# Peptides against a protein of PDB entry 6CSU: the designs that were tried, part 20

Target 1, 51 residues: chain A of PDB entry 6CSU
Amino acid sequence: GALEELRGQYIKAVKKIKCDMLRYIQESKERAAEMVKAEVLRERQETARKM

## One batch from the design tools (peptide; made by RFdiffusion4, then SolubleMPNN)

Design b1_p12_5_s1 (from b1_p12_5, 5 letters changed)
Fold by OpenDDE base, seed 3:
Structure b1_p12_5_s1 (fold): chain B 51 residues (1-51), chain C 51 residues (1-51), chain A 12 residues (1-12)
Amino acid sequence: as target 1 above (51 residues)
Amino acid sequence: as target 1 above (51 residues)
Amino acid sequence: PTEPSLEEPEFK
C-alpha cells in the first residue's frame, strides 16, 4: 500500500546516499594519499636544491 | 494525516543524513589540508637534517 | 572532487 511504497522509497534513498558517501570517502582517501606522496617528493627536491 | 506525517519524518531523516555528510566532507577536507601542511614541514626538516 | 548528488525521495 501507500505506506509500504513510502517506506520503500525512503530506504532506497538512504541506501543511495550511503553508497555515494562511501565511494566519495574512499576516492578522497586515495587522492589524499597520492597528494601527500607528491608533496613529500616535491619538498625533498626543493629542500635539497636550497642546501 | 498519518501518511503526511510519515512522509515528513522520512524527508527530515534524509535531510539530516545529507547535512551530516556535507559537514563530514568539509571537516575532512580541512583535516586533510592540515595533514599535508604538517607532512611538508616534517619532510623539510628531515631532508635538511640529511644534507 | 565533486560531491555526490543527494536527492530526497519523491513520493506519489
Scores: peptide ipSAE 0.133, ipTM 0.632, DockQ to the pose 0.658
Fold by OpenDDE base, seed 1:
Structure b1_p12_5_s1 (fold): chain B 51 residues (1-51), chain C 51 residues (1-51), chain A 12 residues (1-12)
Amino acid sequence: as target 1 above (51 residues)
Amino acid sequence: as target 1 above (51 residues)
Amino acid sequence: PTEPSLEEPEFK
């Protein structure tokens, strides 16, 4: 019936949103890690230059 | 240093996003529950009318 | 360098 169909649609939608959010967080973490990696490289190069 | 500050900013930002997402999910679930509740009411009223 | 480690959100 309509109720069961609506419930099914809700569950499906929420599951999709959850997965999308988790993926976004993971990708955000990866981007942040790359930014930190780049900063570490810059800092090391600057330190080496001062030696 | 710049590296530590960047890392701190990252952690703070991700924590905020996490909290915002959890709040969004909770609010979305609440809205969906209210929609289902309204549908249940309509279905029950329709059933009662057909009796 | 160490990767940032943050817990994923808990979906309830």
Scores: peptide ipSAE 0.146, ipTM 0.659, DockQ to the pose 0.101
Fold by OpenDDE base, seed 2:
Structure b1_p12_5_s1 (fold): chain B 51 residues (1-51), chain C 51 residues (1-51), chain A 12 residues (1-12)
Amino acid sequence: as target 1 above (51 residues)
Amino acid sequence: as target 1 above (51 residues)
Amino acid sequence: PTEPSLEEPEFK
């Protein structure tokens, strides 16, 4: 019935948001790690060049 | 009725999860930025010390 | 360099 359909829609929407968030977190961690590594490498080279 | 109550609960729960996700994303961006800045500063000092 | 650590929030 209408109640069961609405409950199903709720569960589906919540699961989608949860999945999207977990994916975003994983991708954000990877991007952050790459950003740190790249910045550290550039900074080492810049500092070494100035000295 | 029961249908309207369930609909209200669904909307409320989904909005809460959405807000929590957006807040987490914002805080994660801020933490990532601070981590990069801190790592750059430490690396400059370490590189300078080694040279 | 160390990899950043982010805590994953829990949703129920």
Scores: peptide ipSAE 0.100, ipTM 0.607, DockQ to the pose 0.092
Fold by OpenDDE base, seed 4:
Structure b1_p12_5_s1 (fold): chain B 51 residues (1-51), chain C 51 residues (1-51), chain A 12 residues (1-12)
Amino acid sequence: as target 1 above (51 residues)
Amino acid sequence: as target 1 above (51 residues)
Amino acid sequence: PTEPSLEEPEFK
């Protein structure tokens, strides 16, 4: 019935939102990891320059 | 150092995003619950009308 | 319904 359909639609929407949020977090973590790698590289290069 | 500061900033940002997302989900659930209640009420009223 | 979890590994 209409209630079951509404429930189904809502559950589907929540699942989608959760997946989207988790994907965003994962992508954000990946970007942060790359930024950290870049920072480490810069620091190593700077250290090498000072030696 | 710069690396630790960057890490700290990112962790803080991730925590904020997580909290914001959880709040969003909670509020969405509350709204959905109210929509379900409204639908149930409408169906009951319609059933009563048909009796 | 059970609330969805957004628990993720800590960033390091």
Scores: peptide ipSAE 0.152, ipTM 0.640, DockQ to the pose 0.138

Design b1_p12_5_s2 (from b1_p12_5, 4 letters changed)
Fold by OpenDDE base, seed 3:
Structure b1_p12_5_s2 (fold): chain B 51 residues (1-51), chain C 51 residues (1-51), chain A 12 residues (1-12)
Amino acid sequence: as target 1 above (51 residues)
Amino acid sequence: as target 1 above (51 residues)
Amino acid sequence: PTEPSFDDPVFK
């Protein structure tokens, strides 16, 4: 009935939100890791110039 | 050093995003639950009128 | 009613 269908829609919506947020977190972590790698490279180059 | 501090800042930022998203999910679940409760009430009232 | 679980390691 309508109530069971509404419950199903609720559960589906919450699952979708969960998946979208997990993906966003993962992508944010990957971007952060790339920024750190870029900083490591810059620091190595700076150290090399001071040598 | 600067690199370790940068890493720490990015980790902190990601953790903040995680917490904000968990809060958003929880609030969304609560709103959805309230909508379901409202629907249950409406359905009960409709059933009562048809009796 | 059963609600979804958020037991992914990212949420822990």
Scores: peptide ipSAE 0.139, ipTM 0.633, DockQ to the pose 0.117
Fold by OpenDDE base, seed 1:
Order: structure tokens, then sequence, then C-alpha cells
Structure b1_p12_5_s2 (fold): chain B 51 residues (1-51), chain C 51 residues (1-51), chain A 12 residues (1-12)
């Protein structure tokens, strides 16, 4: 009935939102990790240059 | 140093995003629950009227 | 580097 249909639509929408959020978090972590790697590399190169 | 500062900023931002997401999910679940309650009530009233 | 944790039941 109408209730079951509404429930189904809601569950589907919530699942999509959850997946989108998880993807966003994952991508954000990846970007942050790359930024950290780049910074560490720069610091190491700077240190090496000063040695 | 710069790396630690960047890390701190990133962690702070991610924590905020996490909290916002959790709040959104909670509010969405509450709205869905209310919609379900309203629909069930309507269906019951409709059934009662037809009896 | 240590990444933030998102271990929350809503994401599981």
Amino acid sequence: as target 1 above (51 residues)
Amino acid sequence: as target 1 above (51 residues)
Amino acid sequence: PTEPSFDDPVFK
C-alpha cells in the first residue's frame, strides 16, 4: 500500500545519502593524506638542502 | 610546524562535517518517522470510516 | 599520518 511504498522510497533515499556521505568522507581523507605527503616531502627536501 | 597546523585544521574541519552529517541523518530519521505515523493514522481513520 | 575516525553506527 501507500505506507509500504513511502517506506521503500525513504529507505532508498537514506541509503543513497549514506553512500554519498561515505564517499565524500573517503575522498576528503585521501585529499588530506596527499596534502600531508606533499608537506612532508617539502620539509624533507628543505632539510636536505640545508644540510 | 606547518604540518602539525595543517593536520590540526584538517581534523577540526572533518569533525565538524561528521557532526553535521550525524545531525542531518538524525533529523531525516525523525521526519521520516513522523511521516510514517501520520500515514498510519490516516489509514486507520480511513479504515474506521469504511467500517 | 593519523586520519580522523568515523566509526559511528550510522555509517556502519
Scores: peptide ipSAE 0.142, ipTM 0.615, DockQ to the pose 0.078
Fold by OpenDDE base, seed 2:
Structure b1_p12_5_s2 (fold): chain B 51 residues (1-51), chain C 51 residues (1-51), chain A 12 residues (1-12)
Amino acid sequence: as target 1 above (51 residues)
Amino acid sequence: as target 1 above (51 residues)
Amino acid sequence: PTEPSFDDPVFK
């Protein structure tokens, strides 16, 4: 009935939200890693300039 | 240095995102529970009307 | 630098 369908829709929606959030966190971590790589490169270049 | 600070900021940001995600999921579950309660009430009223 | 993993303390 309508209640069972609502339950099914709820479960489906929550599962989707969970997956979307995990993906968002993963992508955020990847962006952070790229920012770190860029900063490491900058610092290495700065160190090289000072030698 | 700048790299350590960037790492610290990254960790802080990811922790915040994690907390926000968990809160969002919890609130979503609560909203879904309230929707279910409302639907149960509706169906009970409909059943009563048909008797 | 090493890529952050899901085993990072942030997820613990």
Scores: peptide ipSAE 0.123, ipTM 0.618, DockQ to the pose 0.060
Fold by OpenDDE base, seed 5:
Structure b1_p12_5_s2 (fold): chain B 51 residues (1-51), chain C 51 residues (1-51), chain A 12 residues (1-12)
Amino acid sequence: as target 1 above (51 residues)
Amino acid sequence: as target 1 above (51 residues)
Amino acid sequence: PTEPSFDDPVFK
């Protein structure tokens, strides 16, 4: 019936949201890691300049 | 230094994202629950009509 | 540096 159908839709939607959020977190972490990597490179260049 | 500052900003941002996402999931679940409740009420009314 | 953890039951 309509109730069971709605329950199914609810569960499917929540699962999709969960997956999308996990992906977003992963991508955000990757972007942050790349920013840190770039900063480390700049710091190394600055250190070399001061030597 | 700049690296440590960036690290701090990264960690803070990720924590905020995590909290926002958890809140979003919770609110989404609550909305879905309310929709189910409304459907249950309609189904009860339909059942009563058929009696 | 330590990475943030997302070990939350909602994501399991």
Scores: peptide ipSAE 0.141, ipTM 0.626, DockQ to the pose 0.102

Design b1_p12_5_s3 (from b1_p12_5, 4 letters changed)
Fold by OpenDDE base, seed 5:
Structure b1_p12_5_s3 (fold): chain B 51 residues (1-51), chain C 51 residues (1-51), chain A 12 residues (1-12)
Amino acid sequence: as target 1 above (51 residues)
Amino acid sequence: as target 1 above (51 residues)
Amino acid sequence: PTEPSFDDPVFT
């Protein structure tokens, strides 16, 4: 019925949002990690250059 | 120094992620709400039509 | 229709 359909749509929406959010978080973490890694490498390079 | 710079970069990255996430969540909620609203309207329309 | 309330699995 209509109510069941509505409920179904809601559940579907929520589940999708959850998945999207988790993926976004994961990807954001990966980007952050990569940025940090790059900085570390630059730092090491600079340090090595100054020696 | 190098360590402070690294720390600064990390903090900056994390803060950005947090902000992005909060925004994403808010927007996702808004989208979900809109989808539910649309479904409710469709339901009401169908119900009214059947009367 | 009312706006649904979502519990954030990450920040809550």
Scores: peptide ipSAE 0.182, ipTM 0.674, DockQ to the pose 0.067
Fold by OpenDDE base, seed 1:
Structure b1_p12_5_s3 (fold): chain B 51 residues (1-51), chain C 51 residues (1-51), chain A 12 residues (1-12)
Amino acid sequence: as target 1 above (51 residues)
Amino acid sequence: as target 1 above (51 residues)
Amino acid sequence: PTEPSFDDPVFT
């Protein structure tokens, strides 16, 4: 019935939110990692310049 | 140095995101539960009307 | 009708 269907929709929505969150976390971590890599590269270049 | 500080900021940001997500999930579940409760109440009232 | 359980195994 309508109640069971609504419960099903709730479960589906929660699962979707979880998946979206996991994706967001993963993408956020990847962006942060790329920023760190860029900083490491900058520091290495700066060190080389000071030699 | 700047690299270690950036790494620290990354970790802090990820922890914040996790906390925000957990809070969002909890609030989303609460809202969904309230909607289901409202539907249950509606159906009970409808059943009573048909008696 | 029985109310649904909100024990959601997705996040447990």
Scores: peptide ipSAE 0.119, ipTM 0.649, DockQ to the pose 0.046
Fold by OpenDDE base, seed 3:
Structure b1_p12_5_s3 (fold): chain B 51 residues (1-51), chain C 51 residues (1-51), chain A 12 residues (1-12)
Amino acid sequence: as target 1 above (51 residues)
Amino acid sequence: as target 1 above (51 residues)
Amino acid sequence: PTEPSFDDPVFT
């Protein structure tokens, strides 16, 4: 019926959100790690320049 | 120095992730709400057809 | 049902 189907749609939507968020978190973590890595590399280059 | 700057970059990255996630959550909630709304409308139409 | 929580350091 309408109520069951509506509930099903809601649950489906929420599950999608969760999955999307988890994927986003993972990708964001990877980007953040690369950003930090790049910063470390930059700082090392800067240090080398100053020596 | 390098450590302070690196820490700053890390914190900045994490803050960006959090902000992006919150925005994504909000947008996803809105999409989910619209999906449910559409489902309700569909079911009403189906009910009307069967009457 | 309620939305799930995310136990991730970015939200701590």
Scores: peptide ipSAE 0.239, ipTM 0.689, DockQ to the pose 0.081
Fold by OpenDDE base, seed 2:
Structure b1_p12_5_s3 (fold): chain B 51 residues (1-51), chain C 51 residues (1-51), chain A 12 residues (1-12)
Amino acid sequence: as target 1 above (51 residues)
Amino acid sequence: as target 1 above (51 residues)
Amino acid sequence: PTEPSFDDPVFT
């Protein structure tokens, strides 16, 4: 009935949010790792250049 | 009626979850930025030390 | 980097 359907929609929405967030977190971690790696490399070079 | 009220409650709950997740993302970005900043600073010092 | 999309029908 309408109640069950509504409940189902709620649960579905929550699950979607969860999945989207988990994916976001994973991708964000990967991007962050690459960003840090690149920055560290750049910083080494820059620091070395200034020495 | 009861169904409309319940629907409203479910929507409200889901919206709250969404808001919480977005806030988490924002705060996570800020933390990540600080981590990168700290790492860069550390790397400068370490690189300089090795020079 | 873009934030996840919460375009579930419940939000509309």
Scores: peptide ipSAE 0.239, ipTM 0.682, DockQ to the pose 0.452

Design b1_p12_5_s4 (from b1_p12_5, 4 letters changed)
Fold by OpenDDE base, seed 2:
Structure b1_p12_5_s4 (fold): chain B 51 residues (1-51), chain C 51 residues (1-51), chain A 12 residues (1-12)
Amino acid sequence: as target 1 above (51 residues)
Amino acid sequence: as target 1 above (51 residues)
Amino acid sequence: PTEPSFEDPVFT
């Protein structure tokens, strides 16, 4: 009935939101990691330049 | 140095995103639960009307 | 339900 359909829609919507947010967090973490990696590279190159 | 500050910003940002996600999921679940509750009430009232 | 905003002022 209508109640079971609503329950199904609820479960589907919550699962989608959860997946979207987890994906967003993962992508944000990857971008942050790449920025840190770039900074590490810059620091190493700057250290080498000062030798 | 700049690298440590960037790392700190990364950690802070990721933690914030995680907290925002969890809060959003919780609020979404609460809204969905209220909709289901309303539907249950409607179904009970409709059943009573058909007696 | 409404979807969240995915704005990240630090990493986007």
Scores: peptide ipSAE 0.186, ipTM 0.652, DockQ to the pose 0.093; fails the geometry check
Fold by OpenDDE base, seed 3:
Structure b1_p12_5_s4 (fold): chain B 51 residues (1-51), chain C 51 residues (1-51), chain A 12 residues (1-12)
Amino acid sequence: as target 1 above (51 residues)
Amino acid sequence: as target 1 above (51 residues)
Amino acid sequence: PTEPSFEDPVFT
């Protein structure tokens, strides 16, 4: 009935939103980690030039 | 230095995004739960009228 | 990239 259909739609929608959000968090963490790695590399190269 | 500042900004940004997403999921679940409760109430009232 | 705007078309 309408109740079961609504419940099904709710569960599906919440699962989709959760997955999208977790993916966004993961991708954001990966981008941030790459930015930090790039900065560490730059700092090491700068130090090497000064030695 | 620039590395520590970037690391700090990264940690702060990721924490904020995580909190925003968890709040959004919670609010979405609450709205969905209220919709289900409303439908259950309607179904019970409909059944009561038919008895 | 810009932060996503979370709009839930199912429950809003």
Scores: peptide ipSAE 0.169, ipTM 0.646, DockQ to the pose 0.127
Fold by OpenDDE base, seed 4:
Structure b1_p12_5_s4 (fold): chain B 51 residues (1-51), chain C 51 residues (1-51), chain A 12 residues (1-12)
Amino acid sequence: as target 1 above (51 residues)
Amino acid sequence: as target 1 above (51 residues)
Amino acid sequence: PTEPSFEDPVFT
């Protein structure tokens, strides 16, 4: 019935938003990790050059 | 050092984003639940009126 | 100097 349809719509919407946000968080973590790795690499290279 | 500061900044930023997004998800779920409850109440009232 | 640890609850 109409109530079940409405419930289904809201549940589906919430699930989608949740998944999208978790994906965003995951991607943000990955980008941050890669930035840190890149910085470490640059620092090591610079240190090696100065030795 | 500079690397530790950078790492700290990124970690802090990621933590903040994560917390904000989880809060958003939680609030969205709560709003959806309240909407469903309101709809159920309206439907029950309408059914009672038609009896 | 030693490199900082990358262990962190955010990334693990």
Scores: peptide ipSAE 0.159, ipTM 0.623, DockQ to the pose 0.039
Fold by OpenDDE base, seed 5:
Structure b1_p12_5_s4 (fold): chain B 51 residues (1-51), chain C 51 residues (1-51), chain A 12 residues (1-12)
Amino acid sequence: as target 1 above (51 residues)
Amino acid sequence: as target 1 above (51 residues)
Amino acid sequence: PTEPSFEDPVFT
């Protein structure tokens, strides 16, 4: 019925948002890690240049 | 050093985003549940009216 | 009408 349909719609919407948010968090972590790695590489290169 | 400072900044930023996202998910769940409960109540009232 | 369970189906 209408109630079950509505319930299904909200559950579906919340599940999608959850998945999207978790993905965003994961991608943000990966981006942060990548930026740190890039900085490490730059630091190594600069250190090597100064030797 | 600069690397550790940068690492700390990114970790802090990611942690904040994570917490905000988890809160948003939780609040979204609560809103969805509340809307369903409200619909159940309306349906009950309508059913009672038709009895 | 069927009454839905109020158990959380999203994270269960």
Scores: peptide ipSAE 0.157, ipTM 0.633, DockQ to the pose 0.041; fails the geometry check

Design b1_p12_6_s1 (from b1_p12_6, 7 letters changed)
Fold by OpenDDE base, seed 1:
Structure b1_p12_6_s1 (fold): chain B 51 residues (1-51), chain C 51 residues (1-51), chain A 12 residues (1-12)
Amino acid sequence: as target 1 above (51 residues)
Amino acid sequence: as target 1 above (51 residues)
Amino acid sequence: FEEELIKEFESA
């Protein structure tokens, strides 16, 4: 019935949001790590040029 | 009835999750910016010591 | 944060 269908939709939506959030967190950590790596490299190159 | 109550719970949960996600994204960006700033400073100091 | 969000999903 309508009650069971609504419950199913709720559970499905919550599961999807959970997966999306976890994926976003993981990707955000990876992007942050790459950004730090790139910035460190750029800073080393800049300092080397100023010597 | 039970149907209306379930719908209300679903809407409330989705709204809360959305707010939490947006807050986390904002705070994550701020933390990433501070981490980059700190790493750049450390790298400059390290290079200066090696001269 | 991840654990808190997971708990929120499980409680809903």
Scores: peptide ipSAE 0.121, ipTM 0.450, DockQ to the pose 0.213
Fold by OpenDDE base, seed 3:
Formats: structure tokens, sequence, C-alpha cells
Structure b1_p12_6_s1 (fold): chain B 51 residues (1-51), chain C 51 residues (1-51), chain A 12 residues (1-12)
């Protein structure tokens, strides 16, 4: 019935949110790693400039 | 020094990830609410069709 | 950090 269908749609929506969140965490970690990598390169350049 | 700067950049990146995540959770909850609302409307239409 | 974010999600 309609109540069961509504419950089903709610559960489906929540599961999608969870899945999207986990994906976003993974992508964000990758972006953070790239930011740190870029900073390390900048620090090396600054050190080289001071030599 | 370079080590402290690197740590600072890492912390900054992580804080950004956290902030973006919280925003994404909020937006996802809103999308889920809209999906449920749409489903309720469809169920009402189906009930009306059967009358 | 992931675990903390998951906990925040579960509480939201």
Amino acid sequence: as target 1 above (51 residues)
Amino acid sequence: as target 1 above (51 residues)
Amino acid sequence: FEEELIKEFESA
C-alpha cells in the first residue's frame, strides 16, 4: 500500500545519501592529498630560492 | 618552519573537507525530503485514478 | 577522520 511505498522511497533516499557521502569523502581525501603535495612543492621552491 | 607549514596546510584542508561534508549532508537531506514529497503526490494521483 | 564524518552523518 501507499504507506509501504512511502517507507520504501524514504529508505531508498537515505541509502542514496549515504552512498553519495562516502563517495564525497573519498574524493575529498584525494583533493586534500593533492593540496598537501602542492604545498610540499612550494616549500621546496622557497628553500631553493633562499640558497 | 616547513614542517609546521605543512601541518598547517593539512589541517586547513581537513577543515575544508569537514565543512563541505556538513553542507553536503544538509543539501542531501533537503533533496531526500523533496523526493519523498514527490512520491506522496504520485501516490495521491494513483489513488485518484483508481476512483 | 572518516569515522568521525560517518558518526556526524548518522547523527544528522
Scores: peptide ipSAE 0.133, ipTM 0.603, DockQ to the pose 0.179
Fold by OpenDDE base, seed 4:
Structure b1_p12_6_s1 (fold): chain B 51 residues (1-51), chain C 51 residues (1-51), chain A 12 residues (1-12)
Amino acid sequence: as target 1 above (51 residues)
Amino acid sequence: as target 1 above (51 residues)
Amino acid sequence: FEEELIKEFESA
């Protein structure tokens, strides 16, 4: 019935949101890691320039 | 140094994102549960009207 | 830390 359909839609929606959030966190961590990597490169270049 | 500061900022940012996402998921689940509850009430009212 | 973060999130 309509209630079972709604329950199914609810569960599906929650699972989708969970997956989207996990993906967003993963992508955010990857972006942050790349920012750190870029900063390390800049610091290495600056160090090399001062040598 | 700058690298340690950046690492600290990264960790803090990731922790904040985690907390925000967990809260968002929790709130989404609560909203979905309330939507189901509201639909159950509507179906009960409709059933009562047909009796 | 990353794996612990994911595990906590997946348990929600």
Scores: peptide ipSAE 0.129, ipTM 0.598, DockQ to the pose 0.273
Fold by OpenDDE base, seed 5:
Structure b1_p12_6_s1 (fold): chain B 51 residues (1-51), chain C 51 residues (1-51), chain A 12 residues (1-12)
Amino acid sequence: as target 1 above (51 residues)
Amino acid sequence: as target 1 above (51 residues)
Amino acid sequence: FEEELIKEFESA
């Protein structure tokens, strides 16, 4: 019936959101790691300049 | 120093990720709600067809 | 639901 179908669609949507979020978290962490790496390189350059 | 700056960049990145995640969750829920709405309309159409 | 996702984030 309509109520059962609605519940099914809700659960399906929630599961999709969960999967998308986990993927987004992973990608965001990778971008954050790259940001930190770039900062470390800049800091090394600044240290070298001040020597 | 370099360690303090690195820690600062890490914390900044984590905070950004958290904010982006919360925004993504909200947007995903809105898309899910629209999906459910569309399904309800299709179900009503099917019900009407079978009458 | 958001809290469950945040818990997963914190553990990852």
Scores: peptide ipSAE 0.133, ipTM 0.601, DockQ to the pose 0.173

Design b1_p12_6_s2 (from b1_p12_6, 9 letters changed)
Fold by OpenDDE base, seed 4:
Formats: C-alpha cells, sequence, structure tokens
Structure b1_p12_6_s2 (fold): chain B 51 residues (1-51), chain C 51 residues (1-51), chain A 12 residues (1-12)
C-alpha cells in the first residue's frame, strides 16, 4: 500500500545518503593522506636546511 | 611548527568525523533492515487476509 | 572494516 511505498522510498533515500557519505569519507581520507604527504615533504626540506 | 600542528588537528578532526559517519551508516543499515523486516511482516498479514 | 561495511551496504 501507500505506506509501504513510502517506507520503500525512505529506505532508498537512506541508502543514497549512505553511499554519498561513504564517498565523502573516502575522499576525506585521500585528502588527509595527501596533507600528511605534503607535511612529510616539508619536514624533509626543513631537516635538509638544518644540515 | 604552528602550521603542522594545525594540520595535525585538522586530520584528527577528519578522522573523528569519519568514525562518526561510519557509526551512523551502520546504525542506518540496521534501522533499514528492521524497516524491511516490519514491511515483510505486514505483507504476510495482508496476504493472509486475502486468503 | 570500512570496505567490508561498504560491500555489505552495496549488497543490501
Amino acid sequence: as target 1 above (51 residues)
Amino acid sequence: as target 1 above (51 residues)
Amino acid sequence: DEEKLIEEFKSA
């Protein structure tokens, strides 16, 4: 019935939100990794300057 | 330096958000599963009434 | 763990 269809639509929407969040998390992890990589490079340069 | 510390704090915050989102996703999956279960039970009852 | 959760969600 109409209530079941509404529930189905809700579940579908929740699944979409979940997928979007997972994608966001993955992208956020990648960005964080790149930030760490850049920091390590800067630290190496600073170390080299102290030598 | 200060910039590195800020970056570290940002990464830590991002990790926290990620963990919170993963928890939310898990809870959302569980809720969705329970909703489907409830719907199936209702459908079974409706089928029984049509018999 | 995350990948496992993703896989379970995609299959649901």
Scores: peptide ipSAE 0.128, ipTM 0.616, DockQ to the pose 0.137; fails the geometry check
Fold by OpenDDE base, seed 5:
Structure b1_p12_6_s2 (fold): chain B 51 residues (1-51), chain C 51 residues (1-51), chain A 12 residues (1-12)
Amino acid sequence: as target 1 above (51 residues)
Amino acid sequence: as target 1 above (51 residues)
Amino acid sequence: DEEKLIEEFKSA
């Protein structure tokens, strides 16, 4: 019936959002990792300069 | 320096968002599961009625 | 927890 169909639509929508969020989390982790790499490189340069 | 501090703040913010999103996904799964349970119950009732 | 969640999603 209409109620079951509505439930199905809701579940499908939630699953889509879930996938989108997981992708966003993965991309955010990658961006954070690149920022850390850049920071580490700068710190190494500063350390090398002081030696 | 200020740039490294900014990077640190960004990474911390991203980690917080990640945690919030994971929580939201979990809650969404739970809500979806409850909707499925309700649907299954109704379907069982209809099946039982037809028997 | 994230990897577990992803695997649970794939299996659903």
Scores: peptide ipSAE 0.120, ipTM 0.618, DockQ to the pose 0.137
Fold by OpenDDE base, seed 3:
Structure b1_p12_6_s2 (fold): chain B 51 residues (1-51), chain C 51 residues (1-51), chain A 12 residues (1-12)
Amino acid sequence: as target 1 above (51 residues)
Amino acid sequence: as target 1 above (51 residues)
Amino acid sequence: DEEKLIEEFKSA
């Protein structure tokens, strides 16, 4: 019936939102990792200049 | 230095937000599951009444 | 895997 159909649509929407959030989390994690990587590289370069 | 410290603080903040989001996703998933469970129970009760 | 992603995020 109509009520069951609406419930199904709601669950489908929740699943989509979940997927979007997981993607956002992954992308955010990757950006954070790249920031750390860049920092490490700068530190290595600084060390080389001091040698 | 101060810049590295700020980067560290940013990463820490991102980590916290990520944890909060994951918790929200999990809770949302659980709520959706409970909704489905409740629907199934209602359907079973309706079947019993029709018998 | 969602759980793996979560664990990696927590460990970073």
Scores: peptide ipSAE 0.130, ipTM 0.598, DockQ to the pose 0.141; fails the geometry check
Fold by OpenDDE base, seed 1:
Structure b1_p12_6_s2 (fold): chain B 51 residues (1-51), chain C 51 residues (1-51), chain A 12 residues (1-12)
Amino acid sequence: as target 1 above (51 residues)
Amino acid sequence: as target 1 above (51 residues)
Amino acid sequence: DEEKLIEEFKSA
């Protein structure tokens, strides 16, 4: 009935939000990793230049 | 050094975001449970009233 | 705990 449908819709919405959040976390981690890698690279290049 | 500090800060920030997201998910689940409970109660009351 | 929470959320 209408009650079950409403419950189902709510649960579905929650699941969607969860998935979006997990994706966001994953993407954030990836961006972080790339940022760190870039910094390491720059530092290495800077060191090499100073040699 | 500065590089390690930057890396550490970034990782810390990511961890914080992760924790915030997990908390949001948990709170969302709790809200969902309460909503379902309320609906079940209303439905029972409605049924009882119709008897 | 994180994985458990995620799994519980997926199963809801």
Scores: peptide ipSAE 0.134, ipTM 0.614, DockQ to the pose 0.168; fails the geometry check

